# Ledger of designs, part 7: peptides against a protein of PDB entry 3NZW

Target 1, 212 residues: chain A of PDB entry 3NZW
Amino acid sequence: TTTLAFRFQGGIIVAVDSRATAGNWVASQTVKKVIEINPFLLGTMAGGAADCQFWETWLGSQCRLHELREKERISVAAASKILSNLVYQYKGAGLSMGTMICGYTRKEGPTIYYVDSDGTRLKGDIFCVGSGQTFAYGVLDSNYKWDLSVEDALYLGKRSILAAAHRDAYSGGSVNLYHVTEDGWIYHGNHDVGELFWKVKEEEGSFNNVIG
Target 2, 222 residues: chain B of PDB entry 3NZW
Amino acid sequence: QFNPYGDNGGTILGIAGEDFAVLAGDTRNITDYSINSRYEPKVFDCGDNIVMSANGFAADGDALVKRFKNSVKWYHFDHNDKKLSINSAARNIQHLLYGKRFFPYYVHTIIAGLDEDGKGAVYSFDPVGSYEREQCRAGGAAASLIMPFLDNQVNFKNQYEPGTNGKVKKPLKYLSVEEVIKLVRDSFTSATERHIQVGDGLEILIVTKDGVRKEFYELKRD

## One batch from the design tools (peptide; made by RFdiffusion4, then SolubleMPNN)

Design b1_p9_1_s1 (from b1_p9_1, 6 letters changed)
Fold by OpenDDE base, seed 1:
Structure b1_p9_1_s1 (fold): chain B 212 residues (1-212), chain C 222 residues (1-222), chain A 9 residues (1-9)
Amino acid sequence: as target 1 above (212 residues)
Amino acid sequence: as target 2 above (222 residues)
Amino acid sequence: YPSLQEWEL
């Protein structure tokens, strides 16, 4: 898996691949690694598919309960803390999760938290999570700046996942792309790596390790 | 076999002065070779003029600090808002740590404050709750690089008066706040040069009778 | 055919 999220002047970009593996077996190329918790809040998934899917779905329920009780959307800080507290209760039991909770509230603005099954909870502007994270960082860090246009930021997110899909055998399938603003998240499509790779290679003159 | 512990690196350092104490830590948080954050504070004001850091596995450190903060809160509820003394805090933290004796918090804990006489105090803990009051202590990834330096510069180990043929030790004296801050900065800048898990920023909490003050300094970001 | 294993992301 390769997931990433970063803050910029235009909000948050979230980009993920869609491959699941079982050992060296590609179990699926079409896994949804983003949970849409509410119109303003996203969760990303890396690690054990069942652990991530089950507990992030559970998190969604907890966030909804918060809305019902408090008559207000849950904060990104509180949502991420709920998940962090949960996984910490299971510390040592063997959960495998690397997640980013990304969202926008009036109180916090655009916010990203990293939460993993070790119990780590970090607030930050840039995270790449998964087996391909270092490949994504290579592209993301080389091109990131706060003042990116929305178009450039979306491309950068997509491009970073593509790089990881190329180098990480455990990442691939497609890129699912999101833009989070004060008005909520916007889905920017599913981009098949098989097609995207050649398009990017041609347009950029990149990936010259592949003759084509 | 599954390992429940991570290592988030970093380094912390406490030094007690005559009427103050400092607890400092870098702000780098890492996993393996990846920098998770360049600014993740790990030294905390816990109230009652007590500062605390639990360095190592950040999840355990955060949990321990939160439990201690909660302990301070309940101490106030149960004892008519009595100020928790630093020595009592140290004993309490021992119980928090030893309560997980068979699944320890994977951290080196240091607290700093003033004792009941207004003197600077630094307490250091092992992962399972043994503790000692000391004038100085380094913990974390670069502790082995810093602690010998502190032995030499805070406790004046292996230093002698000039012209005495090594017969007269350099006298012990308290360091000023300015001198301590210099030592802390030199310690962390040096550690950053030689340890990949240390860097990005340095946050220093200074405890005096007037409260807790924070200072921040940039470190190398490489 | 692969053996039964948990899916990893």
Scores: peptide ipSAE 0.482, ipTM 0.754, DockQ to the pose 0.221; fails the geometry check
Fold by OpenDDE base, seed 3:
Structure b1_p9_1_s1 (fold): chain B 212 residues (1-212), chain C 222 residues (1-222), chain A 9 residues (1-9)
Amino acid sequence: as target 1 above (212 residues)
Amino acid sequence: as target 2 above (222 residues)
Amino acid sequence: YPSLQEWEL
């Protein structure tokens, strides 16, 4: 898996691959590694598929309950804390989760929290999570700036996942791309890595290690 | 040391069509190198136009199917005989599987039915309850033999329009029930030839708006 | 077999 999220002047970009594996077996190329918790809040998935899918779905329920009880959308801080508290209760039980909770509230603005099954909870501006995270960071860190246009930011997110899909055997399939603003998240499509790779290679003159 | 798990072999396969879905399984049940039964059905009609199979350790599979059937019954009791949708069934099965996260059901689960729009639906589960809706999925002993074939023949992977220099993919289209049945039969006959844990019989459950139909075909009894 | 293994992301 490779997931990433970063804040910039235009909000948050979230980009993820879609491959699931069972050892050397490609279990799926079409897994949805982003949960749409509510129109303003996303969760990303890395690690055990069932652990992430189950508990982030559960998180969605908790977030909805918060809205019902408090008559206000849950904060990104609180949502991430709920998940963090949950996984902390299971510490040592063998959960495998590397998650990012990304969202926008009026109080917080665009916000990203990293939460993993070790009990780590971090607020930050840039995270890459998964087996391909270092590959994504290589591209992302080299091109990131706060003042990116929305178009450039979307491309950078997509391009970073593509780099990871290229180098990480456990990442691939497609890139699912999101842009989060004060108006909520916007889905920016599913981009098949096979097609995207050749397009990017041609347009950039990159990936010269591959002969077409 | 106590090993609570067995492996009863077999293979299952689901394919979704436009207005139907198919879930098929062989009827061979084995332990090690011994055939326990040449006809032990492993694909079940669970009501509400949902068919289910949990392939791997048969004891776990049977337990899971029974629990799900009970869940369907209770859903009717609690919700005024409302039909359980296939997506809700999938979520329920996730909870059944994940409820044993630390002592999993040793099975690959597939369900098939129609979604709320009347479109064919196949959901597959890992042993601990991750699930995905797909157009096709093979599970069990010969899944590694069948799944790549399904990628090619159902999802038209690595197929391109002639004369396009590989630039235009073969367009996706739904398969007819007849085409799907052919693919299922070819899949299982081929798997039977190459896998000792697959054979004897093939039972296919076809789900349409009119209900569940069963077909049976003989497989090699080697 | 792969079908009986947990999926990893």
Scores: peptide ipSAE 0.486, ipTM 0.810, DockQ to the pose 0.942; fails the geometry check
Fold by OpenDDE base, seed 5:
Structure b1_p9_1_s1 (fold): chain B 212 residues (1-212), chain C 222 residues (1-222), chain A 9 residues (1-9)
Amino acid sequence: as target 1 above (212 residues)
Amino acid sequence: as target 2 above (222 residues)
Amino acid sequence: YPSLQEWEL
């Protein structure tokens, strides 16, 4: 898996691959590694598929209950804390989760929290999570600027996942791309790596280690 | 060291069509190298136009199916005989599986039916309850032999339109029930030839708006 | 698990 999220002047970009594996077996090329918790809040998935899918869905229910009780959307800080507290209670039980909680509230603005099954909870501007994270960081860190246009930021997210899909055997399938703004998240499509690779190679003159 | 799990072999396969879905399984049940039964059905009609199979350790599979059937029953009691939708069934099964996260059911689960729009639906589960809706999925002993075939013949992977220099992929389209049945039969006959845990009989459950229909075909009995 | 594996992301 390779997931990433970063803050910039235009909000948050979230990009993820779609491959699941079982050892050397490619279990799926079409897994949804982003959960849409609500129109303003996203969760990403890395690690155990069931652990992430089950508990992030549970998190969605807790967020909805918060809205019903408080008549206000939950903060990104509070949502991420709920998940962090839960996984910490299971520490040592063998959960495997590397997640980012990304969203917007009027109080916080665009916000990203990293949460993992070790109990780590970090607020930050840039995270890459998964077996391909170092490959994604290589591209993302080299090109990241706060002042990126929305178009450039979307491309950078997509391009970083593509780099990871190219080098990490456990990442691939397609790139799912999101843009989070004050008005909520916007889905920017599913981009098959097989097609995207050749397009990017042609347009950039990159990936010259591969003969076309 | 004591192993609480057995392996009863077998293979299952689900394919979704436009207005139908198919879930098929062989009828062989084995332990080690011994055939326990040549006809032990493992694909079940669970009501509400939902068919289910949990392949792997048969004791766990049967327990899971029984629990799900009971869940359907209670759903009717609690919700005025409302039909359980296939997506709700999938969520329910996730909870059944994940409820044993630290002592899992040793099974690969597939369900098939129609979604709320009347379109064919197949959901597959890992042993601990992650699930995905797909057009097709093979599970069990010969899944690794069949799944690549389905990638090619259902999802048309690695197929391109002639004369396009590989630039235009073969378009995705729904398969007819007749085409799907052919693919299922070819899958199981081929798997039977190469895997000792697959054979004897093939039972296919076809889900349409009119209900569940069953078909049976003989497989090699070697 | 012997023959069945959990999906990993």
Scores: peptide ipSAE 0.490, ipTM 0.807, DockQ to the pose 0.715; fails the geometry check
Fold by OpenDDE base, seed 2:
Structure b1_p9_1_s1 (fold): chain B 212 residues (1-212), chain C 222 residues (1-222), chain A 9 residues (1-9)
Amino acid sequence: as target 1 above (212 residues)
Amino acid sequence: as target 2 above (222 residues)
Amino acid sequence: YPSLQEWEL
């Protein structure tokens, strides 16, 4: 898996691959690694598919309950804390989760929290999570600026996942791309890596390790 | 050391059509190199137009199917005989599986039916309850032999329009029930040839708006 | 068997 999220002047970009594996077996190329918790809040998945899917779905329910009880959307800080507290209760049980909770509230603005099954909870501007995270960081860190346009930021997110999909055997399938703003998240499509790779290679003159 | 799990072999396969879905399984049940049964059905009609199979360790599979059937029954009791939708069934099965997260059911689960729009639906589960809706899925002993075939013949992977220099993919389209049955039969006949844990018989359950139909075909018995 | 392993992301 490779997931990433970063803050910039235009909000948050979230980009993820879609491969699931079972050892050397490609279990799926079409897994949804982003949960849409509400129109303003996203969760990303890396690690055990069932652990992430089950508990982030559970998190969605907790966020909805908060909204019903408090008559207000849950904060990104509170949502991420609920998940962090949950996984910490299971510490030592063998959960495998590397998650990012990304969203917008009027109180916080665009916000990203990293939460993993070790109990780590971090607020930050840039995170890459998964087996391909270092490949994504290589591209993302080299090109990131706060002042990116929305178009350039979307491309950078997509391009970083593509780099990881190229080098990480456990990442691939497609890129799912999101832009989070004050108006909520916007889905920017599913981009098949097989098609995207050749397009990017041609347009950039990159990936010269592969002969076209 | 005691191993709580067995392996009863076999293979299952689900394919969703436009307005139908199929779930098929061989009828061979084995332990090690011994055939326990040449006809032990492992694909079940669970009611509400949902068919289910949990392939791997048969004791776990049977337990899971029984629990799900019971869940359907109680759903009717609690909700005025409301039909359980396929997506709700999938969520329920996730909870059944994940409820044993730390002592899993040793099975690959597939269900098939129609979604609320009447479109064919196939859901597959890992042993601990992650699930995905897909157009097709193979599970069990010969899944690695069949799944690539389905990628090619259902999802048309690695197929391109002639004369396009590989630039235009073969377009996706739904398959007819007859085409799907052909693919299922070819999948199982070929799997039987190459895997000792697959054979004897093939049972196919076809789900349409009119209900569940069963078909049976003989497979190689060696 | 791959079908009997947990899926990992």
Scores: peptide ipSAE 0.489, ipTM 0.812, DockQ to the pose 0.944; fails the geometry check

Design b1_p9_1_s2 (from b1_p9_1, 5 letters changed)
Fold by OpenDDE base, seed 5:
Structure b1_p9_1_s2 (fold): chain B 212 residues (1-212), chain C 222 residues (1-222), chain A 9 residues (1-9)
Amino acid sequence: as target 1 above (212 residues)
Amino acid sequence: as target 2 above (222 residues)
Amino acid sequence: MDSLREWEL
């Protein structure tokens, strides 16, 4: 898996691959590694598929209950804390989760929290999570600027996942791309890595390690 | 050390069509190298136009299916005989599986039916309850032999329009029930040839708006 | 291959 999220002047970019594996077996190329908790809040998945899917869905329910009880959308801080508290209770039980909770509230603005099954909860501007995270960081860190245009930011997110898909055997399939603003998240499509790779190679003149 | 799990072999396969879905399974039940039964059905009509199979350790599979059937029963009691939708069934099964997260059901689960729009639906589960809706999925002993075939023949992977220099993929389209049955039969006959835990018989459950139909075909009995 | 392995992301 390779997931990433970063803040910039235009909000948040979230990009993820779609491969699931079972050892050397490619279990699926079409896994949805972003949960749309509500129109303003996203969760990303890395680690155990069942652990992430089950508990992030549970998180969604908790967030909805918050809205019903408090008549206000839950904050990104609170949502991430709920998940963090949950996994911390299971510490040592063998859960495997590397998640990012990304969203917007008027109070917080665009916000990203990293939460993992070790009990770590971090607020930050840039995170890459998964077996391909270092490959994504290589591209993302080299090109990241706060002042990126929305177009450039979207491309950078997509391009970073593509790099990881290229080098990490456990990442691939497609890139799912999101842009989060004060008006909520916007889905920017599913980009098959097989097609995207050749497109990017041609347009950039990159990936010259591959002949084609 | 005591191993609580067994492996009863077998293979299952689900394919979704436009207005139907198919879930098929062989009828061989095996332990190690001994055939326990040549006809032990493992694909079940669970009511509400939902068919289910949990392949792997048969004791766990049977337990899971029984629990789900019971869940359907109680759903009717609690919700005025409302039909359980396939997506709700999938969520319910996730909870059944994940409820044993630390002592899992040793099974690969597939369900098939129609979604609320009348479209064919197949959901597959790992042992601990992650699930995904897909057009097709193979599970069990010969899944690794069949799944690549389904990638090619259902989802048309690695197929391109002639004369396009590989730039235009073969368009996705729904398969007819006849085409799906052909693929299922070819899948299982091929798997039977190459895997000792697959064979004897093939039972196919076809779900349409009119209900569940069953078909049976002989497989090699070697 | 063991088809009963947990999916990993």
Scores: peptide ipSAE 0.503, ipTM 0.818, DockQ to the pose 0.874; fails the geometry check
Fold by OpenDDE base, seed 3:
Structure b1_p9_1_s2 (fold): chain B 212 residues (1-212), chain C 222 residues (1-222), chain A 9 residues (1-9)
Amino acid sequence: as target 1 above (212 residues)
Amino acid sequence: as target 2 above (222 residues)
Amino acid sequence: MDSLREWEL
């Protein structure tokens, strides 16, 4: 898996691959690694598929309960804390989760929290999470600027996942791309790596390690 | 040391069509190298136009299916006989599986039915409850033999329009029930040839808006 | 191959 999220002047970009594996078996190329918790809040998934899918869905329920009880959308901080508290209770039990909780509230603005099954909870501007995270960081860090246009930011997110899909055997399938603003998240499509790779290679003159 | 799990072999396969879905399984049940039964059905009609199979350790599979059937019953009790949708069934099964996260059901689960729009639906689960809706999925002993075939023949992977220099993919389209049945039969006959845990009989459950029907075909009995 | 494995992301 490779997931990433970063803040920039235009909000948050979230990009993820879609491959699931069972050992060296490609279990799926079409897994949804982003949960849409509410119109303003996303969760990303890396690690055990069931652990992430189950508990982030559970998180969604908790976030909805918060809205019902408090008559206000849950903060990104609180949502991430709920998940963090949950996995902490299971510490040592063998959960495998690397998640990012990304969202927008009026109070916080665009916000990203990293939460993993070790109990780590971090707020930050840039995270890449998964087996391909270092590959994504290589591209993302090299090109990231706060002042990126929305178009450039979307491309950078997509391009970073593509790099990881290229180098990480456990990442691939497609890129699912999101843009989070004050008006909520916007889905920017599913981009098949098989097609995207050649497009990017041609347009950029990149990936010269591959002969077409 | 006691091993709580067994492996009863077999293979299952689900394919979704436009307005139907198919879930098929062989009827061989084995332990080690011994055939326990040549006809032990593992694909079940669970009501509400949902068919289910949990392939792997038969004891776990049977337990899971039984629990799900009970879940369907209680859903009716609690919700004025409302039909359980296939997506809700999938979520329920996730909870059944994940409820044993630390002592999992040793099974690959597939369900098939129609979604709320009347379109064919296949959901597959890992042993601990991750699930995905797909157009097709093979599970069990010969899944590795069948799944790539399904990728090619259902989802038309690696197929391109002639004369396009590989630039235009073969367009996706739904298969007819007849085409699906052919693929299922070819899948299982082929798997039977190459895998000792697959054979004897093939039972296919076809889900349409009119209900569930069953077809049976002989497989090699070697 | 054994298909009875937990999926990893």
Scores: peptide ipSAE 0.506, ipTM 0.824, DockQ to the pose 0.862; fails the geometry check
Fold by OpenDDE base, seed 4:
Structure b1_p9_1_s2 (fold): chain B 212 residues (1-212), chain C 222 residues (1-222), chain A 9 residues (1-9)
Amino acid sequence: as target 1 above (212 residues)
Amino acid sequence: as target 2 above (222 residues)
Amino acid sequence: MDSLREWEL
């Protein structure tokens, strides 16, 4: 898996691959690794598929209950804390989760929290999570700046996942791309890596280690 | 060292059509190199036009199916005989599986039916309850032999329009029930040839708006 | 190949 999220002047970009594996077996190329918790809040999935799906869906329910009880959308901080507290209770039990909780509230603005099954909870501007994270960081860090246009930011997210898909055997399938703003998240499509690779190679003159 | 799990072999396969879905399984049940039964059905009609199979360790599979059937029953009791939708069934099965997260059911689960729009639906689960809706899925002993075939013949992977130099993919389309049955039969006959845990019989459950139909075909008994 | 493995992301 490779997931990433970063803050920039235009909000948050979230990009993820879609491959699931069972050892050397490609279990699926079409897994949805982003949960749409509400129109303003996203969760990303890395690690055990069931652990992530189950508990992030559970998180969604908790977030909805918060809204019903408090008549206000839950903060990104609170949502991520709920998940963090939950996984901490299971510390040592063998859960495998690397998650990012990304969203917008009027109180916080665009916000990203990293939460993993080791009990780590971090707020930050840039995270890459998964077996391909280092490959994604290589591209993302080398091109990131706060003042990116929305178009450039979307491309950078997509391009970073593509780099990881190219080098990480456990990442691939497609890139699912999101843009989070004050008006909520916007889905920016599913981009098949097979097609995207050749397109990017041609347009950039990159990936010269591969002969077309 | 004690191993609480067994492996009873077998293979299952689900394919969704436009207005139907198919879930098929062989009827062989084995332990190690011994055939326990040549006809032990592992695909079940669970009511509400939902068919289910949990393939792997048969004791776990049977337990899971029984629990789900019971869940359907109680759903009717609690919700005025409301039909359980296939997506709700999938969520319920996730909870059944994940409820044993730390001592999992050693099974690959597939369900098939119609979604709320009347379109064919197949859901597959890992042993601990991750799930995905797909057009097709193979599970069990010969899944690695069959799944690539389904990728090619159901989802038309690596197929291109002739004369386009690989620039135009073969368009996706729904298969007829007859075409699906052919693919299922070819899948299982092929798997039987190369896997000792697959054979004897093939039972296919076809779900349409009119209900569940069963078909049976002989496989090699070697 | 063991098809009864947990899916990893």
Scores: peptide ipSAE 0.507, ipTM 0.819, DockQ to the pose 0.878; fails the geometry check
Fold by OpenDDE base, seed 1:
Structure b1_p9_1_s2 (fold): chain B 212 residues (1-212), chain C 222 residues (1-222), chain A 9 residues (1-9)
Amino acid sequence: as target 1 above (212 residues)
Amino acid sequence: as target 2 above (222 residues)
Amino acid sequence: MDSLREWEL
């Protein structure tokens, strides 16, 4: 898996691959690694598929309960804390989760939290999470600026996942791309790596380690 | 076999002065070779003029600090808002740590403040709750690089008066706030040069009778 | 292939 999220002047970009593996076996190329918790809040998934899917779905329920009780959307800080508290209760039990909780509230603005099954919770502007994270960081860090246009930011997110899909055998399938603003998240499509790779290679003149 | 512990690196340092104490930490948070954050504070004001850091596995450190803060809160509820003394805080933290004796918090804990006489105090803890009051202590990734330096520069170990042929030790004296800050900065800048898990920023909390003051300095971002 | 092996992301 390779997931990433970063803040910029235009909000948040979230990009993820869609491959699931079972050892050397490609179990699926079409897994949804983003949970749409509400129109303003996203969760990403890396690690054990069952752990991530089960508990992030549970998180969604908790966030909805918050809305019902408080008559207000939950904050990104509180949502991420709920998940962090949960996994901390299971510390030592063997959960495998690496997640980013990304969203917008009026009080917080665009916000990203990293939460993993070790109990770590970090607020930050840039995170890449998964087996291909270092490959994504290589591209993301080289091109990131706060002042990116929305178009450039979306491309950078997509491009970073593509790089990871290229180098990480455990990442691939397609890139699912999101843009989060004060108006909520916007889905920017599913981009199959098979076509995207060649398109990017031609347009950029990149990936010269592959002939064609 | 499954390892429940991570290592988020970093380094912390406490030094007690005559009427103040300092607790400092870098702001780098890492996993393996990856920098998670360049600014993740790990030294906290816990109230009652007590500052605390638990360095090592960040999840455990955060949990411990939160538990202690909660302990301070309940102490106030139960004892008519009485100020928790630094020595009582140290004992309380021992119980928090030792309560998990068989699944320890994977951290090196240091607290700093003033004792009941207004003197600077630094307490350090092992992962399972042994503690000692000291004039100085380094903890974390670069502790082995810094602690000998503190032995030399705070406690003046192996220093002698000039012209005495090694017969007269350099006298012990309290350091000023300015001198301590210089030592802390030199310690962290030096550690940053030689340890990959230390860097990005330095946050220093200074405790005096007037409260807690924070200072921040940039470190190398390599 | 082991169909009983857990999926990893």
Scores: peptide ipSAE 0.472, ipTM 0.761, DockQ to the pose 0.230; fails the geometry check

